Peptides against a protein of PDB entry 3EFO. Designs and how they scored, part 69

Target 1, 262 residues: chain A of PDB entry 3EFO
Amino acid sequence: SQLADLYKSCETDALINFFAKSAFKAVLHQPLKVIREILVNQTAHMLACYRKNCASPSAASQLILPDSMKVLPVYMNCLLKNCVLLSRPEISTDERAYQRQLVMTMGVADSQLFFYPQLLPIHTLDVKSTMLPAAVRCSESRLSEEGIFLLANGLHMFLWLGVSSPPELIQGIFNVPSFAHINTDMTLLPEVGNPYSQQLRMIMGIIQQKRPYSMKLTIVKQREQPEMVFRQFLVEDKGLYGGSSYVDFLCCVHKEICQLLN

## One batch from the design tools (peptide; aimed at target 1 Y50 P66 K70)

Design b2_p27_6_s4 (made by RFdiffusion4, then SolubleMPNN; its pose is not in this set)
Fold by OpenDDE base, seed 5:
Structure b2_p27_6_s4 (fold): chain B 262 residues (1-262), chain A 27 residues (1-27)
Amino acid sequence: as target 1 above (262 residues)
Amino acid sequence: SSVALDMENLEEDLEKLLDEELAERNA
């Protein structure tokens, strides 16, 4: 059917770029609450339409996503949780304006990374491999106290270190004897020159080369104050300034779909 | 083709879905 073909042709990254720009434009003339409601409704309507017209029959307890939109909900939730669409006093007008302008100029590839960061478990790096480590979900549940993670969203790069990060890796990356000696004020990794350091730098370089903007590096130690900033980029979790977890959002969307189909 | 998420076992279904997708993204 024409409708089935339409869903097959849809691309999540393009959709989220469109919705983001549309929403961020609307911020100038519509209440934030209304914009958020529209985005949720649009998501529910698209998925309800698919379920009704394109999907095979399934149990009401299931959320059916077309393959082209299988990750649309997570990105939509990230959009909804973006500071531009949140009316929180903790978020400055300047920050909102800044991010709004950034997104308005982003291409499809840029916006997808911006809304859902790449989180890489670099403690698992094989120094003999040229492959990037597989990204993990942007949630605190995927972090480990023994781990070291690199997060990038096209604008910021974070190196997060667990309190129990291996001393050998700390020494390899920072040339310091322990976690306590890591200086989080550094914006650049030292050139230690060992294979692990070189590989990490290479990975960072690869990530940077794919992006139009130079990403600022922030080193984050677990349980230190700057970790709170890092946690804001764990977009699947419940937001500090509000917004649902991804799971909660899916439940919300599912309920709305059911209401539309009933 | 579609993906079905069981709302009663959502976490498990999401792990499978997102782990596969995220591994391919930005690679």
Scores: peptide ipSAE 0.510, ipTM 0.916, DockQ to the pose 0.754
OpenDDE base, seeds 1, 2, 3, 4: peptide ipSAE 0.492, 0.489, 0.485, 0.474; ipTM 0.909, 0.910, 0.908, 0.905; seed 2 fails the geometry check

Design b2_p27_7 (made by RFdiffusion4)
Pose (drawn by RFdiffusion4):
Parts: C-alpha cells; structure tokens; sequence
Structure b2_p27_7 (pose): chain A 259 residues (1-239, 243-262), chain P 27 residues (1-27)
C-alpha cells in the first residue's frame, strides 16, 4: 500500500520496453501527436507523483527522479525521437513500418540497446589484452577528430572515422595508408592487421554475440560524408529535442501539476 | 533556467546534477 515500495522496485528498461510497444501498437489507431502527448504526460505524471508523495522536501528549482527511474527520461526522449513516432523529412514509410515491427518482438536486452546505442572508442583501444572498451555517451560531444568509434544498436553498426584520424590505425585496419584513401562504398570485412585489425574484429564479434540480426556495417568518414545517417544514432543530441531539452520540458509539466 | 536534477536513492541519500553533467545509461 506504500508508494515508496512501488517506485523502489521499478526497472527503467522494462518500463521503456512497455511504453515503446504500447506506443507502436497505438500508431495504427491514433494520431502520433496524441501518442507522444500520452507518453510525455505519463512520464511527467509518474515523476510528479513521486515528488508530491515520496521525495523528501527539496527546492522547486530541482527535478527529483527516483534511482529506479534515473535514466528513464533519457530513454523516453529516445523513443520520442525514434523515426516510428516522428515524421516525413527523410526516412521512408518502409523504414518506419519495419522498425515498428522489429520492436514489437523485442525483449528487454534488445530494446535497451535499440533505443540507446552503444558507442565504443576504438582509437584508444588497449592492444591484444582487450575485453571490449568502456562505452561512451551517445552524443557528438564524445567524438574526436583524432578518434575512431563503433556505434551499434543491434541492427546497424557504424565505424566512424575522424578527419585527423591516426594513419597508423587506418593502415592496420583498412590496409590503406591514409584517411582520404578509404572508400565508404566498400563496406566489406577488412582482414590482415596483426594487433588492431584483429582487436577490432574481436569486439565486432563480441557485440554481435547475443544479437538476433546480423548487423549491417556502415563505414562513416567524418566531415560531410554519409555521416548524416550516423548522427541519428547519437540519441542524446537534438539531431526532436535533446536530452536536456526533454528534461527541461518534463519539469515544466511536473510543476504544472503544481506541487 | 534549467532545473537541478536530483536522484533520490532507496535509503534516502541524494545525488545532485546539472542537466549537462547528468549521467548516461550504462550497459
């Protein structure tokens, strides 16, 4: 009968999986604007209830989120930015209908990764003694012109290359000497390499491991290349609203529920 | 202005963040 126990026991990934499927089913019944509004308001409602009933007194300039829901807003914003709940500019209806379908079947492990892609820094990789590098936030702010990154959501796998990308690596991986020597349209498996091209293929394997669909590798050269598609998977950035924007929005309506 | 984000834990302890420094999800 206590609300504190309800919140202390929640799981964001499980909640996100429900909201996503619930919203994606509703796409075939209601205006998308109506669906997104329900999502945002339900999110503000859950948090406003916790604020007026469980949270110890705190200043109004603060937005209080339970530990169980610490990253719920970030994920909810990812759902709202997703092409299924978004619109016309680019992204075919065939792409929307397809993704809408893929999510309807997903388990928690799949939906977590689908809505928050895994961004791995490759240029800072520890040679032959690896075990998959620490992940980095899904934002352009964590990319470096000197760096090479791996981005995966379970369907797509992007190998991102910066302009000042170390030629040493571009050689030990693409077997070519320089950055401008790589052709994106040749997105096939590169072998050779003794320390790195192997350590990279090692992590590309470990990532695919638990994943049902074999991912489509897409190489991205930084500055003005196909990168436009890649930027979509940096779900923390604006690309809908940014993470911070959404957070700013939820607080407004949480306050509107004046308490 | 942007609100301060507070994460409240089951034991009642709190963590304070700016929106910009707010932690990201982990795997």
Amino acid sequence: SQLADLYKSCETDALINFFAKSAFKAVLHQPLKVIREILVNQTAHMLACYRKNCASPSAASQLILPDSMKVLPVYMNCLLKNCVLLSRPEISTDERAYQRQLVMTMGVADSQLFFYPQLLPIHTLDVKSTMLPAAVRCSESRLSEEGIFLLANGLHMFLWLGVSSPPELIQGIFNVPSFAHINTDMTLLPEVGNPYSQQLRMIMGIIQQKRPYSMKLTIVKQREQPEMVFRQFLVEDKGGSSYVDFLCCVHKEICQLLN
Amino acid sequence: SSPTVVVEHPDGSREYYTPEDYPAPTF

Design b2_p27_7_s1 (made by RFdiffusion4, then SolubleMPNN; from b2_p27_7 with S2L V5I P10S R14K D21E F27Y)
Fold by OpenDDE base, seed 3:
Structure b2_p27_7_s1 (fold): chain B 262 residues (1-262), chain A 27 residues (1-27)
Amino acid sequence: as target 1 above (262 residues)
Amino acid sequence: SLPTIVVEHSDGSKEYYTPEEYPAPTY
C-alpha cells in the first residue's frame, strides 16, 4: 500500500530536520508551549497511524514503531528540550536567536548531530589504534569519575574530565600532574606531542572535519560549576528546566498513541 | 508500568526493548 511504502521509505533524519525548522519558524508567531504540544501530537499521530494501518497486531501495553522511525523519538525529545523551544534562564535571548537561525540553515546531517551529540570515551583510547572509540549514550549514567569524555554537537566541543581521571592521561593531554592543575580557561589543548595527545588531536580533527562551523573547545571539570552547561548536552537525561528524559518521553508517546486509538 | 517497545522491520522481524534499553543514534 501507499501508506506502508511511505513508512518504509521514511527518513528520520529528514523528518527531524523538517520538524525542527518548522517549529523554529513557528516560534515567531506561536507560544512555545503550543509548539511543543504540536510536536508531541504530530509524533503520536504518525505512530498511531502506523499502528492502526501498518503494524502487526500488538498488545495495548506495547509501543510499536517501524524500523524507519526507530530513533525518531529521541530526536524529537531533543528538539523539545532545545533552548529555542524550552527557554532556559542561563541562555540569553541573543543566544537563542542565534541557535534558531543556525538550525534554520542546517542540512540533514548537521541537524542530527546538533540535537543528539556525539559523546566519546577518550580515556579508552588505544594509542596504537587508528580507530575512533565507539560513542556512548548521551547520559550521565555513561560517564565515570575515572573517565575523560569528548562531546561534540557540531557547534560546541567539550572535554569532560572526571574527578578521578587518570593522572597519566591528564599529563598526556595537558602536561600537568593532576586534575587540580588543569586550567579550564583554555580553549586549545597544549601541544604536548606524546602519542596520546596526538591521537586525541587527530580525533578532534576528524570530528571537526566536514563540519561547517569551527567548534570551540571547552574544558570541563566534574563537579565544577561549568559542568552544569555540559550536562545540558546529556540529552537523554531529564532536563533541569522541565524537559523529559528519553525514557519518560517514550512513555509519554505511548500514552498519547493509546489515547488516539482508544 | 513501562511499555514494551517493538520495532518492526520490513522483513517481518521484530526487535523488543524496554524503554531503558531503547536505542539511540550511533555515530
Scores: peptide ipSAE 0.736, ipTM 0.969, DockQ to the pose 0.866
OpenDDE base, seeds 1, 2, 4, 5: peptide ipSAE 0.714, 0.707, 0.708, 0.719; ipTM 0.965, 0.964, 0.964, 0.966

Design b2_p27_7_s2 (made by RFdiffusion4, then SolubleMPNN; from b2_p27_7 with S2L V5I P10A R14K Y16F F27Y)
Fold by OpenDDE base, seed 3:
Structure b2_p27_7_s2 (fold): chain B 262 residues (1-262), chain A 27 residues (1-27)
Amino acid sequence: as target 1 above (262 residues)
Amino acid sequence: SLPTIVVEHADGSKEFYTPEDYPAPTY
């Protein structure tokens, strides 16, 4: 059917780009709460329509998605939690306005990275390998006190250091003896000149290379105040200011679909 | 109770997930 073909042809990255721009445009003339409700309703209606008209018969206890929309929920949740739609006190008005304008002009590839960041466990780097580490889920559950992680969303780049980060890696990156000696005010890594440092810079360069904007580097120590800003980019977690976790959002969508169909 | 999530593919195959294990974008 035409409807079935439509769902098969859907591209989640294009959809989230469209929804984001539509929502961010609506910010100018609609309350944020209303915009968020509309987005949830649109998501639920799209999936309810699929369930009703395209999906195989399934139990009401199941949430059914077409493969084309597999990761739509997480992007939608990230959109709902974005500071443009869900204001946060740690984000200035100017910054929020800036992000809004940027997203309004973003292409599909840029917007997907913006809403769901890339989080890399750089403490696992093999200096003998040219391969990049595999990204991990944007959740606190994927961090470790012993780890060092690089997060990038196309606009910002964070280097997160666990309190128990290996001293040898700290020395390799910052040329200081311990976690306590790391200066978090720096926006550039020092030219230490060892293989690990060079590899990290290479990775950072690769991440930056295909992005239209220069990402400012922020160094974040675990359990220090600036970490709170970093944690807002762990988009799968429950937000501090009203945002749902990924799990909770999936349940919410399921509930809404059930209400629409039953 | 958490729903079981079912992803349906064009070829008729299905994937089953719990919300806790449901996929996210991969880069």
Scores: peptide ipSAE 0.734, ipTM 0.969, DockQ to the pose 0.869
OpenDDE base, seeds 1, 2, 4, 5: peptide ipSAE 0.692, 0.726, 0.711, 0.712; ipTM 0.961, 0.968, 0.965, 0.965

Design b2_p27_7_s3 (made by RFdiffusion4, then SolubleMPNN; from b2_p27_7, 8 letters changed)
Fold by OpenDDE base, seed 3:
Structure b2_p27_7_s3 (fold): chain B 262 residues (1-262), chain A 27 residues (1-27)
Amino acid sequence: as target 1 above (262 residues)
Amino acid sequence: PAPTIVVEHADGSKEYFTPEDYPGPTY
């Protein structure tokens, strides 16, 4: 059927880009709550339509996703939790306006990275390999007190240090003997020159490559105040100032689909 | 109750997840 073909050809990243721009345009003349509700409704309607017309028969307790939309929920949740649509007190009006304008001009790839950051466990790096570490899910549950993580969303770059991160890596990156000696005021990594430092810098370079904006580096120590800013980019977690976790959002979408079909 | 997430692939295969185990973009 034409409808089935439509779902098969669906490009979620393009849809999210479209929804983001549409929503961010609507911010100028519609209440944020209404915009968020529309986005959720649109998501539910698309998936309800699939379930009704294309999906295999399934139990009502199941959330059915076509392959083409398997990552739609996570990106939609990220969009809903963005500071433009979910106002946060710590974000100034000017900053929200700036981010809105940025997204309005973003391509598909840029918006994808912007809404769901890349989180890399750099403590797992093999200095003898040129392969990049696989990104992990943006959740606190994926962090480790013994780990070091690099987060990038196309605009910002964070280097997060666990309180028990390996001293040898700390020395390799910062040329200091311990976690306590790391200066978080720096925005550039020192030129230490060892293989690990070089590998990290290479990775950072790759991440920066082909991005339209230069990402400022922020060093973040676990359990220090600036970590709160970093945690805002862990988009799968429940937001401090509202917004559902990814898990809660999946449940919410399922509930709404059921309401539409039952 | 939390739903079971079912991904229907183009080849007809299905994958099942709990919401907690359902991946993000790394899927």
Scores: peptide ipSAE 0.747, ipTM 0.972, DockQ to the pose 0.775
OpenDDE base, seeds 1, 2, 4, 5: peptide ipSAE 0.744, 0.745, 0.744, 0.741; ipTM 0.971, 0.971, 0.971, 0.970

Design b2_p27_7_s4 (made by RFdiffusion4, then SolubleMPNN; from b2_p27_7 with S2L V5I P10S R14K Y17F F27Y)
Fold by OpenDDE base, seed 3:
Structure b2_p27_7_s4 (fold): chain B 262 residues (1-262), chain A 27 residues (1-27)
Amino acid sequence: as target 1 above (262 residues)
Amino acid sequence: SLPTIVVEHSDGSKEYFTPEDYPAPTY
């Protein structure tokens, strides 16, 4: 059917780009709460339509998605939690306005990375390998006190260090003996010159490649105040200012669909 | 109670997830 073909050909990345721009445009003339409600409603209606017209028969306790929309919910949740739609006290008006304008001009690929960051466990790097480490889920549950992680969303780059990060890695990256000696005010990594440092710099370069904006590096120590900002990029977690976790959002969408169909 | 999430593929195959294990984008 035409409808089935439509869902099959659906491109989530294009869809979220459209929803983001539409929502960010609406910010100028609609309350944020209304915009968020519309986005949830649109998501639920799209999936309810699929369930009603395209999906195989299933129990009401199940949430059904076509594979083309598999990751739509997470992107939608990230959009809903963005500082443009969900204001945060720590984000200035100017910064929020700036982000809104940036997204309004973003292409499909850029918006995907912007809403769901890339989080890399760089403490697992093999200096003898040219392979990049596999990205992990953007959640605190994937961090470790012993780990070092690089997060990038196309605009910002964070280097997060666990309190128990290996001293040898700290020495390799920063040329200092311990976690306590790391200067978090720096925005550039020192030219240490060892294989690990070189590999990290290469990875950072790859991430930066073909991105329209130069990502400023922020070094973040676990349990220090700036980590609070970093945690806002762990988009699968429950937000500090009203945003849902990914799990909670999936449940919310399910309930909304049930209400539409029952 | 958490719903079971079902992803339906074009070839008719289905994948089942809990919300906790539901996929997210990878880069």
Scores: peptide ipSAE 0.729, ipTM 0.968, DockQ to the pose 0.880
OpenDDE base, seeds 1, 2, 4, 5: peptide ipSAE 0.688, 0.695, 0.703, 0.693; ipTM 0.961, 0.962, 0.963, 0.961

Design b2_p27_8 (made by RFdiffusion4)
Pose (drawn by RFdiffusion4):
Structure b2_p27_8 (pose): chain A 259 residues (1-239, 243-262), chain P 27 residues (1-27)
Amino acid sequence: SQLADLYKSCETDALINFFAKSAFKAVLHQPLKVIREILVNQTAHMLACYRKNCASPSAASQLILPDSMKVLPVYMNCLLKNCVLLSRPEISTDERAYQRQLVMTMGVADSQLFFYPQLLPIHTLDVKSTMLPAAVRCSESRLSEEGIFLLANGLHMFLWLGVSSPPELIQGIFNVPSFAHINTDMTLLPEVGNPYSQQLRMIMGIIQQKRPYSMKLTIVKQREQPEMVFRQFLVEDKGGSSYVDFLCCVHKEICQLLN
Amino acid sequence: SHVALDMDNLEEEAEELMDEYLEELNE
């Protein structure tokens, strides 16, 4: 009968999986604007209820989120930015219908990765003694012109290359000497390499391990290349609203529920 | 238990929260 126990026991990934499927089923029944509004308001409602009933007294300039829901807003914003609940500019209806379908079948492990892609820094990789590098937030702010990164959501795998990308690596991986020497349209498996091209292939394997679909590798050269598509998977950035924007929005309506 | 986010420093605190989350996930 206590609300504190309800919240202390929640799981964001499980909640995100439900909201996603619930919203994706509703796409075949209601205006998308109506669906997004229900999502945002339900999110503000859950948090406003915690604020007026469980949270110890705190200043109004603060937005209080339970531990169980620490990252719920960031994932909810990812759902709202997803092409299924978005619109016309680019992204075919065939792409939307397809992704809407893929999510309807997903388990928790799949939906977590699908809505928050895994960004791995590759240029800072520890040679032959690896075990998959620490993940980095899904934002351009964590990309470096000197860096090479791996981005996966379970369906796509992007190998991102910066402009000042170390030629030493571009050689040990693409067997070519320089950055401008790589052609994106040749997105096939590169072998050779003794320390790195192996350590990279090692982690590309470990990532695919628990994943049902074999991911489509897409190489991205930084500055003005295909990169436009890649930017979509940096879900923390604006690309809908940014993570911070959405947080700013939820607080407004949480306050609107004046308490 | 919960976390409080200040609206004047929302951007920095949001980034730190995500870093802590990824750190716990990486462990």

Design b2_p27_8_s1 (made by RFdiffusion4, then SolubleMPNN; from b2_p27_8, 11 letters changed)
Fold by OpenDDE base, seed 3:
Structure b2_p27_8_s1 (fold): chain B 262 residues (1-262), chain A 27 residues (1-27)
Amino acid sequence: as target 1 above (262 residues)
Amino acid sequence: SYVLLDMSKLEEQLEELLDEALAERNA
């Protein structure tokens, strides 16, 4: 059917790019609350239509996602929690305007990374391997006090350090003896020259080379004040300013779908 | 085809779904 073909042809990254640009354009003439509601409604309607017309009957307690949209909800939630659509006191008007303009010009590949960052467990690196570590979900639950993580969203890069990060890794990256000695005011890693440092720099280079904008590096220590900024990029978590967790968002979408189909 | 998510096991199913998706998208 035409409808089934439509869903098969849909691509999540393209949809998110479209929804983001549409929403960010609407910010100029519609209240943020209304824009967010529209996005949720559009998501629910799209999925409800699929469930009704393209999927086999299933229990009401189940959420049905077409393969082409299997990760649409998580990205939609990220969009809804973006500072352009959900104002944050710590984000200036100028910064919000800047981000809005950036997204308005982003391609599909850039926008997907912007809304859902890449989070890499750097502490798991094998210096003998040329393989990049697999990205983990952007949630506090995936962090560890013993871990070191690199986060990148195409515009910003963060190196997050757990309070119990291995001293040998700290020495390898920063050439200092302990966590306490790390200078978080630095925007560049020192040229230590050991295999671990070289590998980390290579990874950072690879990430940067794939992106059109130069990402500023921010060093973040766990439990220090600047970590609050970093946590805003853990997009699956509940936001400090009213943003839903991914799980809560899915529940909300599911509820709305059920309402539409009853 | 499509994915069925049981709302009672949402977190578990999301781990599988998102881990796979993230590996494909950001590797």
Scores: peptide ipSAE 0.445, ipTM 0.909, DockQ to the pose 0.738
OpenDDE base, seeds 1, 2, 4, 5: peptide ipSAE 0.435, 0.445, 0.436, 0.436; ipTM 0.905, 0.908, 0.905, 0.906; seed 4 fails the geometry check

Design b2_p27_8_s2 (made by RFdiffusion4, then SolubleMPNN; from b2_p27_8, 11 letters changed)
Fold by OpenDDE base, seed 5:
Order: sequence, then C-alpha cells, then structure tokens
Structure b2_p27_8_s2 (fold): chain B 262 residues (1-262), chain A 27 residues (1-27)
Amino acid sequence: as target 1 above (262 residues)
Amino acid sequence: SYVALDLSKLEEQLEELLDEALAERNA
C-alpha cells in the first residue's frame, strides 16, 4: 500500500531532527508541558495509523513498530528528556539556550548522536584491531564496575572508569598505579605510548574527526560527584527530573495508541 | 515489515532489538 511505502521511506533520524527543531522553536511561544504532550501525541498518532492501516491484526498487548521506526521511540524519549524540553535546575539558562541554538542548526547526522550518545566499552579493545568497539546501549545496566567506557554525543566526551577498573588498563591510559591516583581535572589523556593508549587516542580521534565541534574530554570516576553529570547521558534510564525510562515511555505510547484506536 | 513487541516481555525483546539496531547504525 502507499501508506506502507511511506513508512518504509520514513527515516527515524530525519524525523527526530524535524521534531527537535519544531519543538525547540515552539519553546519560545508554548509551555514545555504542552510541547512534550504534542510530541507524544504525534508519535502515538503516527504509530496508530500504521497499526490500523499497515499492520496485521495483533494482540492488544503488543506494540507494533514499522522497521523504519523501530528505534524512533528511543530517540523521541531522548528528545523529551533533553534539557531544552525538560528543564533541569542544574542546567543554566545559558547552557539551555546554547543547546537549543545548536540543535536548530544541526543536520540529521549530528542530531541523532546528540540525542543518543555513543557509548563504547574501551576496556574490551583489541589493540590489534583497527575497528571501533561495538557501542552499547546508553544505560547504567550496560556499565560495569570493572569496565572503562567512552561516551560521546558530538559536544562532550566522557571517559568513565569503574571503581574496579583493571589496574593494568589504568596504568596503560593514565600512567598511574591505581584508580585513586587518576586526576579527574585533566582534560587530555597523557601520551603514555603503549599500544593500548595509542589505540584509545586513535578512537577518540576518529570520533572527533566526524564532528564539527571540538569535544571537551571529562574524566569521570564511578561513585564520585561528577558521575551524576555523566549519568544524565545514559538516556535510556529514568531521569531524575521527570524523564521516563525507555520502557516506561513505550508503555505510555502503547496506551495512547490503544486509546486512539478504541 | 514490522516489529511486534510484547509488553510483558518488553525488556527482553528490546535488548535484542536495540542491540541489532545499534549494530546496524554503527556499521
């Protein structure tokens, strides 16, 4: 059907870019609550239309997503939890304004990374491989106390270290004997010169080269105060300031779809 | 084609779905 073809052509990244810019423009004239409600409603209506016209009959307990939109809810939830649409007291007005302006000028490739960061388990690096490690989902459940992770969203870069990170990796990256000796005030990694350090620097370089803005590096130790900032980028998790987990959001969307179709 | 998610098994199904999706996007 023509509708099915339309949904096949509908790319999630393009939609998120559009919705983000539309919503961020609306911030100037509409309450944030209303904007968020509109976004949820638009998502539900789109998916309800698909279910009604393009999908086979399914159980009421099932959420039906076209392949082209299978991750749309994830990104939509990220958009809804962004500091521009969900004001956070720890985020200054200037920072919120800055992010708003940035997104208004972002292309599709930039906005997708901005809303859903890349989280890389660098503790699993194969120094013999030139390939980037496979990204993991942006959730606390994917972190490990024994792990080291690099997070990048196109504007910021974080190196997160678990409390039980391997001393040999710490030595390899920072040239210090233990987790406790890592200086989190550093914004640059030392040039240690071993294969692991070189590989990590290469990865960071590759990530940076793909982005128009220079990303500041922040070193984050697990269970230290600055980790709270890092956790805000774990976008699938429930937010501290009213943001839903991805699972909760899906349930909400499903409920709204059912209401539209009954 | 479409994906059908059972809300009762949402977490399990999402793990597979999102892992695959992320792999595709990073390829």
Scores: peptide ipSAE 0.332, ipTM 0.867, DockQ to the pose 0.847
OpenDDE base, seeds 1, 2, 3, 4: peptide ipSAE 0.312, 0.363, 0.333, 0.323; ipTM 0.853, 0.869, 0.861, 0.856; seeds 2, 3 fail the geometry check

Design b2_p27_8_s3 (made by RFdiffusion4, then SolubleMPNN; from b2_p27_8, 11 letters changed)
Fold by OpenDDE base, seed 3:
Structure b2_p27_8_s3 (fold): chain B 262 residues (1-262), chain A 27 residues (1-27)
Amino acid sequence: as target 1 above (262 residues)
Amino acid sequence: SYVALDMATLEEQLEALLDEALAERNA
């Protein structure tokens, strides 16, 4: 069907880019609550239409996603939780305005990373390998107190350190003996010169080279105040300021779809 | 093709789905 072909041609990244720009434009003229409701409604309608017209009959307890949109909901939730659409006290008006303007000019490749950051377990680095570690889901559940993680969204870069991160890695990265000695005011890693430090710097370089904007590095210690800012980038988790977890969002979408089809 | 997610086991299914998707996007 023509509809089926349309859904096949729809790429999630393109859709999110479009929805983001549309929503961010609407911020100037409509209440944030209304904009969020519209986005959820649009998501539900698209998926309801697919289920009704393109999918085989399925149980009402199932959420049916076209293959081209299989990860649309997670990105939509990220969009809904973005500081432009969901105000956060730790984000200034100027910062929100800045992010809004940036997204308005972003291409598809940039916006996907912006809404769903890359989270890399750098404590698993093989210094003998040139391969990047596999990214993990942006959730606290994927963090480890014994781990060190690098998060990047195209605008910001965070190096998160678990309270029990290996002293040898801390020494390798920062040239200090322990977690307590790490200076979180630094925006640049020291040039320690060991293989691990070099590999980390290489990874950071690769990430930066793919992006049009220079990402500022923020060092974050677990259980310190700046970690709260970092946690806002764990986009699958429940937000501190009214954002839903990904699971909760899917439940919400599913419920709305059922209402539309009943 | 489409993906059918059972809401009763959503978390488990999402792990597989998102892990695969992330791997594809970061490759």
Scores: peptide ipSAE 0.415, ipTM 0.888, DockQ to the pose 0.828
OpenDDE base, seeds 1, 2, 4, 5: peptide ipSAE 0.368, 0.409, 0.373, 0.387; ipTM 0.878, 0.887, 0.875, 0.889; seed 4 fails the geometry check

Design b2_p27_8_s4 (made by RFdiffusion4, then SolubleMPNN; from b2_p27_8, 11 letters changed)
Fold by OpenDDE base, seed 2:
Structure b2_p27_8_s4 (fold): chain B 262 residues (1-262), chain A 27 residues (1-27)
Amino acid sequence: as target 1 above (262 residues)
Amino acid sequence: SYVALDLSNLEKQLEELLDEALAERNA
């Protein structure tokens, strides 16, 4: 059907870009609560329309997502938890204003990275490979105390270190003997010159490539105060300030779809 | 084509779905 073809052509990244810009524009004239409600309603309406007109009959316990929108709810939840739409006490008004303005000018590729960061397991690097490590889900469940992870969203870059990170990797990256010796005040990695350090720097360079802004590097130690800031970028997790987990959000969307179709 | 997610087992299905999506995006 013509409608089915329309949904097939509606790609998630383009939709999120559109919704983000629309919502961020509305922030100037509407309460945040109302904007968030509108976004949820729009998501539910689109999916309800698809279920009604394009999908085969299914059980009420099932959530039906067109293939082109299979991860739309994930990104929508990320948008809803963004500091522009969900104000956080630790985020200044100026920072929110800055992020709002940036998103208003972002292309589709930049906005998708902004709302769902890349999280790379650096501790699994193959120094013989020129390929980037496979990204993992942006959730605490994917972190390990023995791991080292690089997170990037186009604006910020974090290097997160588990409390049990391998000393050999710490030595390779920072040229210090242990986790305790890492200086988290640094914003640049030392040029240690070993293959691991070179590979990490290469990866960081690739991530920075073609991005409009230079990403500031923040070194984060697990269980230290700055980790709280890092955790805010684990966008699939439940937020501290009223954000839902992805699972909770999907359940909410499903409930609203059912209400629309009844 | 569409994906049908059973809400009773959503977490497991989402892991597969999102892992696949991430793999596609990283390719």
Scores: peptide ipSAE 0.267, ipTM 0.834, DockQ to the pose 0.865
OpenDDE base, seeds 1, 3, 4, 5: peptide ipSAE 0.249, 0.239, 0.236, 0.251; ipTM 0.827, 0.817, 0.821, 0.827

